# Peptides against a protein of PDB entry 7Z53: the designs that were tried, part 19

Target 1, 150 residues: chain A of PDB entry 7Z53
Amino acid sequence: PRIKNQADCIPFFRSCPACPGSNITIRNQINALTSFVDASMVYGSEEPLARNLRNMSNQLGLLAVNQRFQDNGRALLPFDNLHDDPCLLTNRSARIPCFLAGDTRSSEMPELTSMHTLLLREHNRLATELKSLNPRWDGERLYQEARKIV

## One batch from the design tools (peptide; made by RFdiffusion4, then SolubleMPNN)

Design b1_p11_1_s2 (from b1_p11_1, 7 letters changed)
Fold by OpenDDE base, seed 4:
Structure b1_p11_1_s2 (fold): chain B 150 residues (1-150), chain A 11 residues (1-11)
Amino acid sequence: as target 1 above (150 residues)
Amino acid sequence: IPVSADANRFA
């Protein structure tokens, strides 16, 4: 049955259809937010967030890493700077802020945190290798090329 | 491969 009370409805706008290269019968929508491979959980889907996730102190194309803690020398997600940090409020004695990632759920579950951390490390590894292979590339190119590979 | 991080990323 159709919903009779429009107050119970949430407005959804249908995305434009993607034009298939072949005779595909299934209608897909155009992705206007991310690349073909959606790695928005790592890089963010909005430019201000994406910039905050980057290490902007150099031209190495790296994502920002935690400045207080490491995992046996390996990078951890950077801390966010939230006005009302729920992680700090949850355990005031621990004083561990929420992580900053492309996905706001990065601190919600250890599994998510781990995956974000792995992809962060992979990006930075790729960017480092790309810099070694292409010393003339600037930070923006290194960042974008590493992002394409991830 | 070590990954470098600088505290000035917010500057």
Scores: peptide ipSAE 0.000, ipTM 0.254, DockQ to the pose 0.180
Fold by OpenDDE base, seed 2:
Structure b1_p11_1_s2 (fold): chain B 150 residues (1-150), chain A 11 residues (1-11)
Amino acid sequence: as target 1 above (150 residues)
Amino acid sequence: IPVSADANRFA
């Protein structure tokens, strides 16, 4: 890199460009997100990510939660498992990895992280209530019905 | 719930 002192840098990575077509002056980014309103920031736009965001250890239709930390008993976003984790590089003393969410920017600002956390809690609340109302629903149905409500 | 969130650290 041009800047040698990495301690003064926030480790951002540039996204891949879309095909320019006839427009040569504007760098357009490739878009892999779903175009419809589906709360993809919570659930992801791709099936592998969506599965990683779910608690697959039971049939309760829950999203995965942080296994190391809680907020006074309330759930926090799970950590991602990145090879070159930019969150670890940003504050080496804190040693806190980036959070995992449908939106890859979930760790960019505390305000955004908080909103993702609230939506995580809301999904799990809904799934829990739906399980109470429909005890015979399996985890997949609970997850999908809660997702539709969110 | 229909939600849209976007934040910029440098805004």
Scores: peptide ipSAE 0.022, ipTM 0.506, DockQ to the pose 0.033; fails the geometry check
Fold by OpenDDE base, seed 5:
Structure b1_p11_1_s2 (fold): chain B 150 residues (1-150), chain A 11 residues (1-11)
Amino acid sequence: as target 1 above (150 residues)
Amino acid sequence: IPVSADANRFA
């Protein structure tokens, strides 16, 4: 081993790899606790933020969507309400505020914006499907079950 | 930076 002094080593074991049949050189670990895709950043790490990301106007367990814009009928991330919004300064003519998401970097990196948007749509799709399959589930149950699947 | 990879770094 590269490290010679092993007397003070903490015995952590690396998780087993997820090996798809493709020639992917990036090693991914098997996640036994949650789904392979960790969408925790999409839902927010803190409870107040998590609540603000939800659609609380109904019992459908949906995440909040943009109220001003859609992408060919598909949902976009909701806007934040920042006092000093840096996104408004990037293009003053467009007047597009920063997005509200679990990851504060969502408006800084287009990759994160697209991923958050995708997972937002997937959550709402799942919640809608779960409602059809389980009409008696309330909004909290639908939200939690959809969150677990994502 | 994918969301899943970044989230796993802080978990």
Scores: peptide ipSAE 0.009, ipTM 0.420, DockQ to the pose 0.046
Fold by OpenDDE base, seed 1:
Structure b1_p11_1_s2 (fold): chain B 150 residues (1-150), chain A 11 residues (1-11)
Amino acid sequence: as target 1 above (150 residues)
Amino acid sequence: IPVSADANRFA
């Protein structure tokens, strides 16, 4: 690599190729996301990620929120826990990790982060209201019903 | 916007 200080290198992994078994020479990546409109940018496309995005400490059906920071009392996206966190590496003075969301691009630009944050807040608002309206619903049902509305 | 480098970390 041209960058000699590899300690500060931002990890970048190329998407794995789709191999359709054709003679076509155009390289396409494998789709790792859900193929339908389901707000997967908020909830994730795979079960392990989806679980990691949820607040599993109670039965309120909430998504996990940032534990260090709030925006005037309002929730922010939780931080990811990457070993080689590109957000930490790009600005060592700030010491702010990348955000965790269903879409791994959540920290690419503030506008995108803001939209993820708004949808996170909306889910938690909906789940809270659904709990008020349906006190007997468990956390899984609250989560799923809020997810359906979002 | 390109997908993040760790898009398949849960695969």
Scores: peptide ipSAE 0.017, ipTM 0.446, DockQ to the pose 0.061

Design b1_p11_1_s3 (from b1_p11_1, 6 letters changed)
Fold by OpenDDE base, seed 2:
Structure b1_p11_1_s3 (fold): chain B 150 residues (1-150), chain A 11 residues (1-11)
Amino acid sequence: as target 1 above (150 residues)
Amino acid sequence: IETSADANRFT
């Protein structure tokens, strides 16, 4: 049942139920994410999101980085473009929108934010090195190969 | 990659 009073609750959500063939007594759930191995938390599990996470302005196979801020010259996650951005609403003075990542929780937990940031940097590092080693590879090849290594 | 930082919020 839906909990009506949300003020005193930690917002955990239940995924959609799955209908397995033989087990009707135990509720199973649908996995909407891709495998952990493919690092969907960084790259996105859906193609539209995955494309938005990439730097498509060149053929370097890079993930998009924040265009406004850096961490002492190091890349940060790009900002999302949300109509009602909850990050802007929680701290109005900071005016920092939510980050865009493959995992929608990237802005909710500092640990996730940090990890996503590190993996973003690692991908871009790998893509850069792969470009150096394989100068004929296009952006798609660089992106996919770096993704596999991460 | 492998990490333990991915906290599952789904039940």
Scores: peptide ipSAE 0.011, ipTM 0.477, DockQ to the pose 0.036; fails the geometry check
Fold by OpenDDE base, seed 4:
Structure b1_p11_1_s3 (fold): chain B 150 residues (1-150), chain A 11 residues (1-11)
Amino acid sequence: as target 1 above (150 residues)
Amino acid sequence: IETSADANRFT
């Protein structure tokens, strides 16, 4: 039976179906991904979050990086600014906030943290290269083009 | 100097 209480439901949006060429009985969704790796979670699905994930101090199209810590010179995810930060409560002595990423689960699973970090670095690398190749591109274009490549 | 979004949050 269908669940009557909508509060118990997780909203899922169904992708558009692929056009059946013949007697295809099984519904397949349209794959709108342009790359093998779906990095959409790195950039955030909501515009306010997406903006918060960007480095807006320049026109380099970069994603924001951690300002306190690096991994042997490599970028780490920026920290979030949560009112009640569960990461700070986990270990009060460490004083390490939760990471800010396109996926809110980024601090819950080390695997996600690693992937977000990796793709953050890749985006910034690509944006840097694109800037070198296209010096007249503004930050928005660099950001979008790098996003497409990732 | 590059500043990230989190700079305004913790400084």
Scores: peptide ipSAE 0.000, ipTM 0.266, DockQ to the pose 0.271
Fold by OpenDDE base, seed 3:
Structure b1_p11_1_s3 (fold): chain B 150 residues (1-150), chain A 11 residues (1-11)
Amino acid sequence: as target 1 above (150 residues)
Amino acid sequence: IETSADANRFT
């Protein structure tokens, strides 16, 4: 049935299809992401996003973590700042915005959210360990080296 | 870490 309550609709924009110039009948979207090998789902494929995902308040090379919530003392993904936050729209009573990650789908599926969270924690663990081993490394190097390991 | 998280999204 047609959804009558449009106020709670998730704003959804479908990606533009790729035009490979072949007889492929399977619809593919234009891929603007880097390879999955580089963990772009965690770090982002674009520099502005990548910067927003980092904790820039110190030189520890950490990814940003949620400032409101933790999971039994463990880090959660930071919240995004969307004008029309679909997560807020889906459940107005919960008042939980979407998570911010390298992949815009981070809040679409709990499985993705979990994996992103796990990798976030791993990055920060690695960065922390690298800082301990290399006290003179600045935040940029810590971040990049941890990213390479992940 | 190389992960298949994205590749296995729909599996």
Scores: peptide ipSAE 0.011, ipTM 0.512, DockQ to the pose 0.033; fails the geometry check
Fold by OpenDDE base, seed 1:
Structure b1_p11_1_s3 (fold): chain B 150 residues (1-150), chain A 11 residues (1-11)
Amino acid sequence: as target 1 above (150 residues)
Amino acid sequence: IETSADANRFT
């Protein structure tokens, strides 16, 4: 690579180009609109983090949601609890901590924050519907089944 | 879930 120092670089992956015809003057992209999502960034890849991302106050199999803010009645990501919270340090007047997610970058990029929020909402929606369909399922079963569907 | 975006694009 031309740039030798990559320590301060942010990885960004561009969509693969698609050249369907002989006239390649127009650059197209491979459609990824219905791609499978690895939800490890939502649920966490480590068990301690995964537990912290769950609502353990009930047996509904829900992910934890923000307790201070909602988006027109819809859930937002819960806040993390860091001693030296970078988000608090960046804007001292706002006093808004970083979001807690399976990916530590959840508060660094609005795109990630939005995606995690949507998947959080979808999980909780699924868990709620699964509880309605299967009243005998406990919280662990609901959580795991919703996670599999996501 | 299938979605219009993949968060893994940034990992």
Scores: peptide ipSAE 0.011, ipTM 0.514, DockQ to the pose 0.045; fails the geometry check

Design b1_p11_1_s4 (from b1_p11_1, 8 letters changed)
Fold by OpenDDE base, seed 5:
Structure b1_p11_1_s4 (fold): chain B 150 residues (1-150), chain A 11 residues (1-11)
Amino acid sequence: as target 1 above (150 residues)
Amino acid sequence: IPVSADANRYA
């Protein structure tokens, strides 16, 4: 590595670059849909938001899912409860609120919506699998362990 | 997953 002493390094990570050719003058990035995602944006950076993103009705360690809609049997992000919901104003006939996610931009950028949805499903899949492997784990343990794996 | 999907997170 270029930096020999890594003991005093603070780890900062950027999106992975895309290197399609040998002579590249512009640093391109991999498509966000196929790149790595900081899961902190999925779970919420603040504790109150993180709690609101969880399913607290059971001890399965799941993230909350949409209660009105599914995508061919698969989970969607839950809706937020905003006083002045901008998503409701985009199409007044559809009456679809903004999604509740760790990143407030999720409803503004379809790629973020997709990524958050994907990782929501992955978390819940992991939590479900962990529950089957560890039946004695409570919801908090399942949530934290699944979060660590993501 | 440590890598951010936000391209400008640390720019």
Scores: peptide ipSAE 0.008, ipTM 0.378, DockQ to the pose 0.040
Fold by OpenDDE base, seed 2:
Structure b1_p11_1_s4 (fold): chain B 150 residues (1-150), chain A 11 residues (1-11)
Amino acid sequence: as target 1 above (150 residues)
Amino acid sequence: IPVSADANRYA
């Protein structure tokens, strides 16, 4: 790397460029996100991430929630497990890792984090209500139906 | 819910 002192660096990684067409002056990025409106910021665009965002310990169709912290009994986003966690570097004393969501930017600013949190809570609320209305639905059905509503 | 949660601090 051109910058030798990496201690002062913010650990951003540049995405791969898309193959250029006729316009070779604008660097476009490869887009790996789903193109349709599917709340992928909540659920993820890839199956491995989607599974990691789910509570797989039961058949309630819930999204995973933070296991260390709550907001007066209300759910918070689960923590991610990053090797070089930029959130831990931002405030070393707080020792709060980055949140895990479908959108990798979920910890970029409090406003975005709060919206992800609200949508997490809404999914789990919907899944809970759907379970009440349809007690024979399994976790996969509950998750998918709640996801379609969100 | 069809929602977009996209935001940035420069908006």
Scores: peptide ipSAE 0.019, ipTM 0.503, DockQ to the pose 0.033; fails the geometry check
Fold by OpenDDE base, seed 4:
Formats: sequence, C-alpha cells, structure tokens
Structure b1_p11_1_s4 (fold): chain B 150 residues (1-150), chain A 11 residues (1-11)
Amino acid sequence: as target 1 above (150 residues)
Amino acid sequence: IPVSADANRYA
C-alpha cells in the first residue's frame, strides 16, 4: 500500500522525459545538470562553484590545486575558504582546512578525498596533453574538452 | 606530465 502519512515522504520531482529517435520503451530523463558521465563531484554542478574550482590565472583549462601541499610532486585538492571551517575547528593545532571540490563531501572521508584527488589529477593531465596537441585552444576549450573526457 | 598551478588560481 502507498504511504498514507505525507510526513513520512521525501518530496521528489520527476524530470522531463527524454525523447530519443529510436523506439525505446524505457522512459529516460533529460539530464540538464551534467554530462552523460556525471563528474559533478569533480567539477561542481553549479556555475559559481565550478568557477571557484578552476585555475583562472592562465589559459590552460586546469582545475585549481592545493597551494600549500603536494603529494610527492602530485597535486592535492585546494583548500576551501569557509567562514566557519569545520576542519579547522575540529583540530585547531593541525590547521588544515577542508578541501574544496565539486562535492561538499570531499573532506568527509579519506576515500572520497582520494577519489576527488585522483580525478583532479586526471583532468589536469588531460588538459595539459590537450594543450600540447592543440596549442591554439584557449582555457575554456581545454577545460571543457578535458571535462568531457573525464 | 607534471602539472603546476600558478600562485593565484583566482587571478
């Protein structure tokens, strides 16, 4: 039976259906948020966040990396700039802020941090290679093309 | 390929 108490329900809104040209009987939703491969954990699903995750100091299409720490020369996630940073408050002596990523859970557990870090590195690797192959591409083109590949 | 970030990612 259906749930009668509305207070026990979490409201979900159904997305608009996708209408493929083929005779597909299964209803699929239109994805207006991310690409076919959802990498929002890396890039962010909102434009302001996505912009904050990018390295805007050049036209290389890179994601921002940590400016204080590296892992044997490899990039780490950049630190966030939270007003009340829970990571700083948890251990005041460590003075390690929370990481900034496309997903707010990036500092929740080491596994998520590692995965976000890995994909960050992969994007920057791809963007670098794409720049080498296509020297005339600007930062936006490099960023978007690398994002499509990830 | 090593990737280096500039000092200010918001510049």
Scores: peptide ipSAE 0.005, ipTM 0.272, DockQ to the pose 0.163
Fold by OpenDDE base, seed 3:
Structure b1_p11_1_s4 (fold): chain B 150 residues (1-150), chain A 11 residues (1-11)
Amino acid sequence: as target 1 above (150 residues)
Amino acid sequence: IPVSADANRYA
């Protein structure tokens, strides 16, 4: 390999190219997200991720929240479980893993993290209020209806 | 709520 000291490497993968033809002079990457406006940055674009982002321990239709930390009683994004977690590698002393959200960039900068956190809280607020208005709705209905509003 | 929050500080 070109780089000898691989102990200091952080994982970085270039997006896969889209190569529709032979006469392409401009490289485009493959779009891996949903093609319609659906707040996929919050809920994910794939079903396995979407399930991991949900709180499945009850029938309240909530998104999962951080289990270690809160902000004055307010929810924070849950942590991801990544092999070679770039957040852990960036600052080994802090030992704070990357956040889990629909958008993989949720931990890129504080501003983006804050936006994801806000939308997480808004979904859970909506789901909670929908539960109050519709006590007989199950968790799936609450989640989907809150998702439609966001 | 649809949100356009594509952040690219290098653009």
Scores: peptide ipSAE 0.022, ipTM 0.525, DockQ to the pose 0.031; fails the geometry check

Design b1_p11_2_s1 (from b1_p11_2, 3 letters changed)
Fold by OpenDDE base, seed 2:
Structure b1_p11_2_s1 (fold): chain B 150 residues (1-150), chain A 11 residues (1-11)
Amino acid sequence: as target 1 above (150 residues)
Amino acid sequence: VEEAQAFIAAP
């Protein structure tokens, strides 16, 4: 690598290339995201990720929240469980893992983290209010109806 | 759906 001191580097990985077909000069990326407006940045584009983003301990339709930290009693994004966590490599003293969100870039900058946190809080607010209005709704319905509103 | 829409309209 051009930079020999890797301790000062933020690790970035290149996306998988799409098959170029006849165009061998332009490197295109494979799009693995949903192609429609569905708030996939909050909920993920794949079922395994979507399940990991949910609080599955109850039937309240809530998203998972941070279990270690809160902002004056308000929810924060849960931590991801990455084998090679780039956030742990960037600041080894802080020992703060990357945040788990529908968009894997949620930890790239504080502004993006803040927006994901707000949307998580809004989902949980909506699901809570929907539960109050509809006490007989199960956790799946609460989650999906809150998701449709976000 | 109607109850969800009513909630969006309430500040």
Scores: peptide ipSAE 0.000, ipTM 0.269, DockQ to the pose 0.026
Fold by OpenDDE base, seed 4:
Structure b1_p11_2_s1 (fold): chain B 150 residues (1-150), chain A 11 residues (1-11)
Amino acid sequence: as target 1 above (150 residues)
Amino acid sequence: VEEAQAFIAAP
């Protein structure tokens, strides 16, 4: 049945269509977040977020890592600094904030957290190796080149 | 990864 009361409707806008190729019968939406597959789940799709995800304390091109916890010496995702952190609100006694990642859903499921953690570790590994191979590279170049590989 | 690193590390 059609909902008769429009006040009960949530406005839902359909994404703009991608330009159809000559044989594309399926209407796809345009990607309005990034121009290509660029691991935006790791790096963010917006410059402020991307900056917050970076370790800016040095010129090693690294992503930020957790400062409180490690997994057997391996990096974990940094905590976010949300005003109304849903992770803190859910269990105030544990005082474990949500994780900061390029995808805001990084804390929704352990599997997502694990994948983001893996990719963060891989970026930092790559940036470290790139620094070893190219000692004269600055932190921006290291970050961008590691990002291109991920 | 190694090939990509080698390519990027090339002067």
Scores: peptide ipSAE 0.000, ipTM 0.220, DockQ to the pose 0.025
Fold by OpenDDE base, seed 5:
Structure b1_p11_2_s1 (fold): chain B 150 residues (1-150), chain A 11 residues (1-11)
Amino acid sequence: as target 1 above (150 residues)
Amino acid sequence: VEEAQAFIAAP
């Protein structure tokens, strides 16, 4: 700690600051859960969830997409496989399961669903372009590099 | 998106 004598200090602790860049005057917090850019809504914050969000059927580094529905040939978020799916419980007529995303709130609001869908599409676009540019990259590298760009 | 475009456009 910068202050060695704590006898006169209020015991209030702040989160650790991120390293300031040369031109950054704004103090940012270190994100201990995810990377500096929090894209946990896309990729999840836990490894099991992150794996479930990936298309593991190939080496293209893609995120999983909906297998039942598409938006004019464009990908949608995959469905989750919940035992007691709240989306099925709340709208019994539609019979649409909740979407699987890095954030469980992805199905709570259409705006969030749309945002997550766009980011999923962007990841898959990036991974596809990266594969074209780097044919020798495996699925893990493609996924990680696309994730870094998102 | 802009950084991604710059990265892909870099030779």
Scores: peptide ipSAE 0.000, ipTM 0.236, DockQ to the pose 0.025
Fold by OpenDDE base, seed 1:
Structure b1_p11_2_s1 (fold): chain B 150 residues (1-150), chain A 11 residues (1-11)
Amino acid sequence: as target 1 above (150 residues)
Amino acid sequence: VEEAQAFIAAP
């Protein structure tokens, strides 16, 4: 945002315009989602995001999880690393960043966050079970097979 | 976010 004083402002980012080469004067937005029912809310619609959502520290095919917090030993969504994090800017006392998920709205409401968290847990459960059943599978195969099931 | 975390973390 170009606003210097953000103390009392909710950071709101306008969607990028789709600029069709036509004389259409109506400003449309770029579609950032896949056209498929592919659980893109969990896995992202773009390759860079999809990679950031993965735990790349091992070959277990797992999604990345929160490194600061857990729910009674259960995984939570990882935090995003936004320069102008709306969650940090809106509630400075909490110092809790927005969650990183396939859908950028994952922090918009608790119900949505819970669903994303559930699906992340389910993916990681599936990947773990698939690894147990198929010890020779690499992390990419585990991730993709778990993703196909979700 | 706090509410979301609290909701998820609730036993």
Scores: peptide ipSAE 0.000, ipTM 0.189, DockQ to the pose 0.040

Design b1_p11_2_s2 (from b1_p11_2, 3 letters changed)
Fold by OpenDDE base, seed 5:
Structure b1_p11_2_s2 (fold): chain B 150 residues (1-150), chain A 11 residues (1-11)
Amino acid sequence: as target 1 above (150 residues)
Amino acid sequence: VEEMQAFIAAP
């Protein structure tokens, strides 16, 4: 270590660095929660949530989509099933539940909702294309490969 | 939430 007298040091440690890139002035740390590209907003960070966000009814590797509404034929985020749904409580006349997403804030900001929806659509597009290119891939492989690309 | 609902409901 650069400091020789460690008796004056407090035991405070930084996270381990990620592999260095071409720019040594930028030090990234290892992400213990997500991949380097954090798409947990789409896929969730926890396995139970991640499973709930998937369409498990087939082997297409798709994320779940809204079953009640579409945007001109395009997918929307699926609704959550919350007891005392805050979205329903906020506007009782609209009767639109909160969305189920990897990020719980997906129903709070329209901008976030939009990006979340776009990434959902992109994942499903990618999974569909990957299935076309690789007909023998199962749903898990399709999902994971599409997720890697996103 | 209300703003989001309006946004999503918009054509």
Scores: peptide ipSAE 0.000, ipTM 0.203, DockQ to the pose 0.040
Fold by OpenDDE base, seed 2:
Structure b1_p11_2_s2 (fold): chain B 150 residues (1-150), chain A 11 residues (1-11)
Amino acid sequence: as target 1 above (150 residues)
Amino acid sequence: VEEMQAFIAAP
């Protein structure tokens, strides 16, 4: 690598390139996201990720929240479980993993993390209110209806 | 990332 001191770097890796076709001058990226507005930054674009982002321990339709930390009693994003966690590599002393969200960039900067956190809280607020209004709804329906609103 | 880690780890 050109940069010898990697302690001051965030270890991001380039995505896989798409086939350029006739345009060989511009490096295009493979799109792995949903193409429509569906709040995939919160819920993910793939079913396995979507399930990992949910609190599946109950029938409340909630998203998973951080189990180690809270913001004055308010929810934070859950931690991811990455083999080579770039957040752990960036600041080895803090020992704070990357956050898990629909968008893998959720830990890139505090402002982005904050927005993901707000949307997480909003989903859980909506799911809670929907449960109060519709006590017979199961967790899947609560989750999907809250997701439609977000 | 570093700033966020510091923020969440703060007592």
Scores: peptide ipSAE 0.000, ipTM 0.262, DockQ to the pose 0.044
Fold by OpenDDE base, seed 3:
Structure b1_p11_2_s2 (fold): chain B 150 residues (1-150), chain A 11 residues (1-11)
Amino acid sequence: as target 1 above (150 residues)
Amino acid sequence: VEEMQAFIAAP
């Protein structure tokens, strides 16, 4: 659909160019994602984001979950804290921010959000089970081992 | 996004 509301700005940033120093006339963007299959869509490709995605309030190795909403007692993705949150701009009455996930597109469509939610739930399930099996493991080990399985 | 928000906001 054509966006009819032009009063609200949609933040859009062009990717930074890769500057290999060669006389390459083709502008390529810098790859901001990990180069291997590591579920970076769940865990992020950068350490600061990865930390923000974690529940750091305990030593259970869990990912952060939504604090406002649940799905019949099941976890949902946490909200992001964007300066110019496009989700808030698109529906000001709902006042629901975009979701925080390893992939910034997590709020682009419901199907994608659902997959991110599923994987978040799976991580937390795994971490919980790993804690049960290994009571002496700390939160970091639980998180990393669950991440390896996902 | 609106559909997602509506789905999540629904009790």
Scores: peptide ipSAE 0.000, ipTM 0.234, DockQ to the pose 0.044
Fold by OpenDDE base, seed 1:
Structure b1_p11_2_s2 (fold): chain B 150 residues (1-150), chain A 11 residues (1-11)
Amino acid sequence: as target 1 above (150 residues)
Amino acid sequence: VEEMQAFIAAP
């Protein structure tokens, strides 16, 4: 099994159902995501999440990165701040929280985490290059233009 | 998750 430690409950929530009519034979879930191909897995589908994913400490238009760990000088996804963090509950000895990304599944498997990490790095690369090309652009414009390219 | 945690924890 993927989860070796089964001593603690894992706080997984089932998607809420959509109930459009009286004759519901198939359970459909409510869509909580954007309806466009907009890399919402990186940037989030809601403004509060999108803000949390950004580095708002400067005007460079960057996404937030991990403050504890790097991969040979390369950025990793920032950690989430969940009350009942399933990653902390699954492996209490490692003390590694779940990652924060636009998609809540970012910590489901390493391969998915890697894809999110690559896209994070690409955004930050693009924002950095855009800043060099356009020194007068503010952080919001840099962020949005990089997001459009991703 | 566990594999990723192990990866990050590795020096």
Scores: peptide ipSAE 0.000, ipTM 0.275, DockQ to the pose 0.043

